# Ledger of designs, part 141: peptides against a protein of PDB entry 9IZ0

Target 1, 345 residues: chain A of PDB entry 9IZ0
Amino acid sequence: ITCLGSNGHTYKQLVKGGNDDLRQDAVMEQVFEQVNGFLRSYRKTSQRNLSMRTYKVIPLALKTGVIEWVQDTIPLGEYLDSAHKVYHPKEWSLSTCRKLIAEKQMEDLETRLKVYDLVCRHYRPVFRHFFLESYADPVQWFTTQTNYARSTAVASVLGHVLGLGDRHGQNILIDKTSGEVIHIDLGIAFEQGKKLPVPECVPFRLTRDVVDGMGITGVEGVFRRCMEFTLETLRREEDSLLSVLEVLRYDPLFSWLISPLRRMKKQKMQLENFNQPESGNITTDASRDPKIQRNNVSGESEAERAILKVRQKLSSTLSVEASVGELIRIAQDPSYLALMFCGWS

## One batch from the design tools (peptide; made by RFdiffusion4, then SolubleMPNN)

Design b2_p16_8_s2 (from b2_p16_8, 9 letters changed)
Fold by OpenDDE base, seed 4:
Structure b2_p16_8_s2 (fold): chain B 345 residues (1-345), chain A 16 residues (1-16)
Amino acid sequence: as target 1 above (345 residues)
Amino acid sequence: VEKKLEEALKKLAGLP
């Protein structure tokens, strides 16, 4: 829909109807706005205009709401799929890569590493071309690439600390004007991504294409330094951040657990991306509800565990530099990326 | 070993 603002400007808005709990997204956006307050208060982050890009989410009912349409954006995964076809037309398709990784999902780590390496050799990074194509002016190119590395660094630290899951290329938008990343679909938080059918094993998305967009320095420039400054800010504001999360503990509308419906929807989307319809009557007997052992862990005990994990991630036991170094290492480790649904791009 | 795995994976992918 298009809405006329009180300022006389027209805004496009996405009306989302379905099974998605927009309340989770709205609450996470409020947490990001609070974190953006901390980033503005701290000299090292404010001098760099570090922020998590936010968007407005207005939940209208239990399953419906209005999302701000982020103008001039493209999903990272949509750009990458298109760019790979242009720059590497002789390489494997994204569907081929997905199929090979999935067919080996139940194999040992050694086999999965070999498949991941093979996929990586047949699907090379292209995200550098986003900046080269979009920005003919060298100053604009440098500014947008810098904004990309900065925004990715903030999102990476914050995504790790809050345990944001589902960070695939369709849930990361690129602003074509600023180069900033915008994270969407925030309903998997507090490490609930580890409960997915394909568990998330990385702290944030730092795949080869995500790194390729940072330019020649890769992670060893703006990105690493902005991660360090962001983590330093969050460690200083630990009590403030934990106080915000404690308020959410008492919000009856906030879910600390992944909904069974969202888990099933993700499982189905994973399966549907593998089933091109070859015509064959498979009567899938949909009657085996996996006995979700409802471990009677009270919602309060899960909130307490989530907050404890946030506190642990903000611990000053390691230096900021050591902590960021380890996070970057893990996020790029083939032994973790080979376990992911799409770790190669 | 690696070359046989690559050939087996290409065959599974329906690749030449």
Scores: peptide ipSAE 0.012, ipTM 0.384, DockQ to the pose 0.029
Fold by OpenDDE base, seed 2:
Structure b2_p16_8_s2 (fold): chain B 345 residues (1-345), chain A 16 residues (1-16)
Amino acid sequence: as target 1 above (345 residues)
Amino acid sequence: VEKKLEEALKKLAGLP
């Protein structure tokens, strides 16, 4: 839909209907706005304009809402697929890579690592070209690449702390004006990604293409330092962040668990992506759902476990530098990436 | 569906 604002500007909006609970997205966006308040309050984060990029979500009902259309964006996965065809036209297609990983999904770790390495040799990183293509001015190129590394660092720390899942290339937008990342479809949080048919075992997305966009230093320099400053700020504001999450504990409409239906929908989309060439369109088919009676007692216990897990991730037992170093190591570990649906890009 | 959504959007936008 297109809305005329009171300022005379025309805004595109996405109407989402179906089995996706937009209330989870709206709640996570509210948590991000609170975290952005903390990041503005501290000199080390404020001087770098560190923030989680947010978008407006208006839930209208359990299965209907309006999402702000983020202008001048592209999904990371859409850019990468097009750029790999241009810069590496003799390498394997994304569909070939997916097929080879899928054919070995039931094999041992050693076999899966060999297939992952083979795929990586035939599908090389290209995301550095986004900045080279989009920005002819060297100052604008450096600024946008810096903004990308900064926004990815904030999203990586916050995504780990809140246990954000489903961080595939279609759920990460790139702002073509600023180079910043925008995370969308926030309905898998608090480590519920580990309950997917393909379990998510990495703290955040730090694949080879995500690193290639950071330029010659990769994860070193801007990205690592901005992760450290973000984690330092979240540790200082632990009680404030936990207080925000405690308000959600008593929201009867917030789900700390992935719905069986969303799990089944993600399973179908994973299976369909094995059998179809080239259609990245998320078709929202509206099927009629039976009323699952949620036992309220299970929801409160899951909220408590989620909040305790957030507190554990904010623990000062390790230095900020040691904690960030371990997160970066795990997020890039082939032993985890080889087990994922698309860990090579 | 569309008309109800348009009416809900008008209400949320503070449009009469």
Scores: peptide ipSAE 0.000, ipTM 0.313, DockQ to the pose 0.024
Fold by OpenDDE base, seed 5:
Structure b2_p16_8_s2 (fold): chain B 345 residues (1-345), chain A 16 residues (1-16)
Amino acid sequence: as target 1 above (345 residues)
Amino acid sequence: VEKKLEEALKKLAGLP
């Protein structure tokens, strides 16, 4: 919808209805605003303007709400598909690559690694071109690429700590003005991505194109250092962050578990991405409500387990540098990436 | 619930 504001400006808004838990998105955005407070209070993060980009979510009812339309953005996956066709027209199509990975999804790790490596050789990274195309001025180019690396670092740490799942290229927007990343569709959190039909086994998205967008240094420099400063801030504010999450434990409407309907919808989207060329927004009106009696006692136990995992991820047992080093290693490890769903690459 | 979450978040943020 388009709303006319009291200031005379028109605002595009996405009205989302159906089985998606807009309340989970709204809660995650509130957690991000608190984390942004911690990032502003700490010298090492505030000097770099480190923040998680947020968007407004207004839940109107249990299954209905208004989402801010983020202006001047493009989905990462949409840019990458278009750019790959331009810069590497002799390489394999994204559809071919997805098909090959998919055909081997039930095979052993060795076979999946061979296919992943083969796909990687025939589908090269292009995301560096986003910055080269969009910014003719070298200062703007450097600034936006730096903002991208910074925002990706914050999102990677928060994504790991909060266990954000479903971080495919359509759920990550790139701001065309700032180069910052905006994470959308936050309804898979607290490691519920491991309960998808193809389990998510990486801590955050650090695919070859995500790294290519960081420029010649890749993960080394701005990205790694900003991850370290972000994790250092979250470790310092552990009790504050856990207190925010404890309030959610007592929210009877917050879902600590992926809903069966959302799992089925994600499974269907994973399967439909095998069989359809580019066709826009299927609003699947699935109005059949299975009244699953949520036993409140099961929700509290899942919340407690989720909070315990957050605390474990904030543990100071390893240095910040060692923890970030291991996260970066795992997120780029072919042995993990080859196990991901075909749309992850 | 949302009001309690918002109040708790405001209290944690040191907001009035």
Scores: peptide ipSAE 0.000, ipTM 0.318, DockQ to the pose 0.021
Fold by OpenDDE base, seed 1:
Structure b2_p16_8_s2 (fold): chain B 345 residues (1-345), chain A 16 residues (1-16)
Amino acid sequence: as target 1 above (345 residues)
Amino acid sequence: VEKKLEEALKKLAGLP
């Protein structure tokens, strides 16, 4: 829909119905705005204009709302699929890579690492070309690549601290004007991604293409330093951030747990991406719901556990540099990326 | 639903 603002400007809006918990998105966007306040208050982050890019979410009901249409954006995964076909037309298709990782998902780590390495050799990074193609002016190129590395650093720290899940290439938008990342579909938070059928085991998305977009320095330079400054700011504002999260503890409509419906939807989407139709009658005997012991862990006890994990991630036990170094190492570790649904791109 | 949509549209119309 297009809305006319009181300022006489027209705003494009996406109406979502039926299946997305836009209340989770709206709450996470409010947390990001508070964090953006902290980032503006400290010299090291403010001098670099460090922020999490936000978008307006208006929840209309439990499963319906209006989302701001982020103009001049592209999903990272859409760009990467198109660019890979152009720059590497002799390499494997994204569907072939997905199929191979899928077919071996039940194998041991050694086998999965061999498959991941094989996929990586036949699906090379291309995301550097986004900046090289989009910006003919060297100053614009350098500025936008720097903005990308900065915004990715902020999103990586926040994604780890808040335990953001489902960070696949369709849930990360690239702003074509600024080079900044915009994270969407925020309804998997507080490490609930570990409860998915394919568990998330990385702190944030730092795949080969995410790194290729940072240019010749990769993670070493703007990205690492901006992660350090962001984590330093969040450690200083620990009590303020925890106080913001405590307000959510008392919101009876905030879900600290992944909804069974969302889990089933993600499970079906994973399975449907595995099943191109070979004509085989798999009678889905819907009668084997394993009794997931609903440990009647009150929503309050899950909130308390989530807040405790945020506090633990902000601990000063390690230096900022050591903590960021370990996060970058884990996020790039093939032993974790080989276990992911799409860890190669 | 309609009343919440109207309230949301009023909030959107008040975006600077």
Scores: peptide ipSAE 0.000, ipTM 0.273, DockQ to the pose 0.023

Design b2_p16_8_s3 (from b2_p16_8, 10 letters changed)
Fold by OpenDDE base, seed 3:
Structure b2_p16_8_s3 (fold): chain B 345 residues (1-345), chain A 16 residues (1-16)
Amino acid sequence: as target 1 above (345 residues)
Amino acid sequence: VKEKLEKALNVRAGLP
């Protein structure tokens, strides 16, 4: 839809309807705005303009709402799928890579690692080219690549702490003006990504292309340092952040669990991405809404467990540098990536 | 949610 603002400007908005509860997205955006307040309050994060990029979500009903149409953006996956064809036209197609990983999904870790390595050798990173193509001026190139590394660092720490899942290339937008990342579709949080049909085993998305966009320094430049400063800020504001989450514990509209419908939708999408698209118009007659009697007792216990996990992730038992080092290691570990859907490539 | 959150944060910050 297009809305006329009180300022006389027209705004394009996305109306979502169906089975997705936009209240989850709206709540996560409110958490991000509070975290952005913390990041502005501390010198080390404020001096670097560290923030989680947010977008407006207006839930209208259980299954309907309005989402801000973020202008001048592209989904990371859409860019990568196009750029791989341009820069590496002799490499394997994404469909070939996905098929090879899929054919070995039931095999042992050693076999899956061999296939993942083989795919990696025939499908090289290209995301560096986003910055090289889009910014002819060296100052703009450096600024946008720096903004990308900074925003990715904030999103990585915050995504880990909040257990944000479903971080595929269509749920990460790149701002073409700033180079910043914008995370969308926030309805899988608090480690519910581990309950997907193919479990998400990494703390955040740090695939080869995500690293390639950071330029020659990769993770060892702006990214690592900005992760450290972000985690230092979140540890200082642990009590404030936990109080934000405690308010959600008593929100009867917030869901600490992935819905059965969302799990089934993701299962179907994963299976359909493994099978070539036979053009079968399966009209899903969605007419049987099982009255999900939310056992409030189960929701409160899951909220408490989620808050305890957030507290554990903010623990000062390890230094900020050691904690960030381990997170970066795990997020890039082939032993985890090879177990994920299509190697998460 | 937002107003309750702001109130809870303000109470914790010792702000009126």
Scores: peptide ipSAE 0.000, ipTM 0.339, DockQ to the pose 0.017
Fold by OpenDDE base, seed 2:
Structure b2_p16_8_s3 (fold): chain B 345 residues (1-345), chain A 16 residues (1-16)
Amino acid sequence: as target 1 above (345 residues)
Amino acid sequence: VKEKLEKALNVRAGLP
């Protein structure tokens, strides 16, 4: 839909209907707005304009809402598929890579690592070209690449702390004006990604293409330092962040668990993406919801476990530098990436 | 959620 604002500007908006509960997205966006308040309060994060990029979500019902259309964006996965065809036209297609990983999904770790390495040799990183293509001015090129590394660092720390899942290339937008990342479809949080048919075992997305966009220093310099400053701020505001999450504990509309229906939908989309050569548009088929009686007792216990896990991730037992170093190591570990649906890009 | 969140943050900040 297109709306005329009170300021005389015209805004595009996405009307979403179907099995996706936009209330979870709206709640996570509210948590990000509060975290952005903490990031503005501390000199080290404020001086760098560190923030989680947000978008407006208005849930209208259980299965209907309005989402802000983020202008001048592209999905990371859409850019990468196009750029690999241009810069590496003799390498394997994304569909070939997906097929080879899928054929070995039930095999041992050693076999899966060998196939992952083979795929990586035939599908090389290209995301550095986004900045080279989009910004002819050297100052704009450097500024936008810096903004990308900063926004990715904030999203990586916050995504780990909140246990954000389903961080595939279609759920990460790139702002073509600023180079910043925008995370969308926030309905898998608090480590519920581990309950997917392909379990998510990394703290955040730090694949080879995500690193290639950071330029010659990769994860070193801007990205690492901005992760450290973000984690330092979240540790100082631990109590404020936990109080934010405690308000959600008693929200009867917030689900701390992935719904069986959402799990089945994600499973179908994973299986369909193995069989189709083209980028699957998420068709929202409106299937009838069976009334699952949620045992309220199970929801409160899951909320408590989620909050305890957030507290554990904010623990000062390790230095900020040691904690960030370990997160970066795990997020890039081939032993985890080889087990994922698309860990090579 | 938003109003409850703002209220919880204000209480913690020692704001009335």
Scores: peptide ipSAE 0.000, ipTM 0.346, DockQ to the pose 0.018
Fold by OpenDDE base, seed 4:
Structure b2_p16_8_s3 (fold): chain B 345 residues (1-345), chain A 16 residues (1-16)
Amino acid sequence: as target 1 above (345 residues)
Amino acid sequence: VKEKLEKALNVRAGLP
């Protein structure tokens, strides 16, 4: 829909109807605004204008809401699929890569590493081209690439600390004007991504294409330093951040657990991306609901575990540099990326 | 603004 603002400007808005609980997104956006307060208060982060890009979410009912249309954006995955076809037209399609990874999903780590390496050799990074093709002015190019690396660093630290899941290329928007990343679909948090049919094993998305967008320095430039400053800020504001999360513990509208419906929807979307419709009547007897052992873990016990994990991730036991170094290492480790749904781009 | 949006959208969603 298009809405006329009180300022006389027209704003596009996405009306989302369906099974997605926009309350989770709205709460996570409030946490991001609070974190943006911390980033503005700390000299090392404020001097760099470090922030998590936010968008307005207005939940209207249990299953409906309005999302701000983020203008001048493209999903990272949409750009990458298009750019790979242009720059590497002889390489494998995204569908071929997905199929090969899925066919080996139940195999051992060694087999999964071999297929991941094979896919990586036939699907090379292209995200550098986003900056080269979009920005002819060298100052604009440098500014937007810097903004990309900065925003990705903030999102990576915050995504790790809050345990944001479902960080695939369709849930990461690129702002075509600023180069900043915008994370969307925030309903998988507090490591609930590990409960997906394909578990998330990385702390944040740092795939080859995500790194390729950082330019020639990759992770060893603006990105690493901005991760360090962001983590240093969050460690300093640990009590403030935990106090915000404790308020959410008592919010009856906030879910600390992935909904069974969202889990099933993700499972179905994973399966549908593999089934090209070859015409064959498979009566899939949908009657085997796997007995989800409802371990009677009270919602309070899951909130407490989630907050404890946030505290553990903010621990000063390791230096900021050592912690960031380990996070970057794990996020780029083929042994983790080979286990992901789409770890190659 | 929020209340006017909520009212206009509740009317469109057929919610009371």
Scores: peptide ipSAE 0.000, ipTM 0.301, DockQ to the pose 0.024
Fold by OpenDDE base, seed 5:
Structure b2_p16_8_s3 (fold): chain B 345 residues (1-345), chain A 16 residues (1-16)
Amino acid sequence: as target 1 above (345 residues)
Amino acid sequence: VKEKLEKALNVRAGLP
């Protein structure tokens, strides 16, 4: 919808209805606003303007809400598909690559690694071209690429700590003005991505194209250092962050578990991406409400387990540098990436 | 939710 504001400006808004719990998105955005407070209070993060990009979510009812339309953005996956066709027209299509990975999804790790490596050789990274195309001025190019690396670092640490799942290329927007990343559809958190039909086994998205967008240094430099400063800030504010999450433990509206309906929808989308060319928004009106009695006692135990995992991820047992080094290693490890769903690459 | 989060942070910070 388009709304006319009291200031005379028109605002595009996405009205989302159906099976997606917009309350989870709204809660995660509130957690990000609090974390952005911690990032502003700490010198190492504030001097770099480190923040998680947020968007407004207004839940209107249990299954209905309004989402801010983020202007001047493109989904990462949409850009990458278009750019790959331009810069590498002789390489395999994304559809071919997804099909090959998918055909081996039930095979052993060795077979999946061989297919992943084969796909990687026939589908090269292109995301560096986003910055080269969009910014003719070298200062703007450098600034936007730096903003991308910074925002990706913040999102990677927060994504790991909060256990954000479903970080495919359509759930990551690129701001065309700033180069910053905006994470959307936050309904898979607290490691519930491990409960998907294809379990998520990486801490955050650090695919070859995500790295290619960082320029010639890749993960080494701005990205790594900004991850370190972000994790250092979150470790300092562990107690404050855990208090934020404890308030959510007692929120009867917050779901610590992926809903069966959302799991089925993600499974169906994972299966339909095998067989359909990119044809727009199928609003599947699945109006059959199974009254799953939420045993409140099971929700508290899941919240406690989620908070405990957040505390464990904020542990100072390893240095910030060692912890970030291991996260970057795992997120780029072919042995983990080859186990991801076919739309992850 | 926001007011509860802010209140929880303020209580922990020893703010009124």
Scores: peptide ipSAE 0.000, ipTM 0.353, DockQ to the pose 0.018

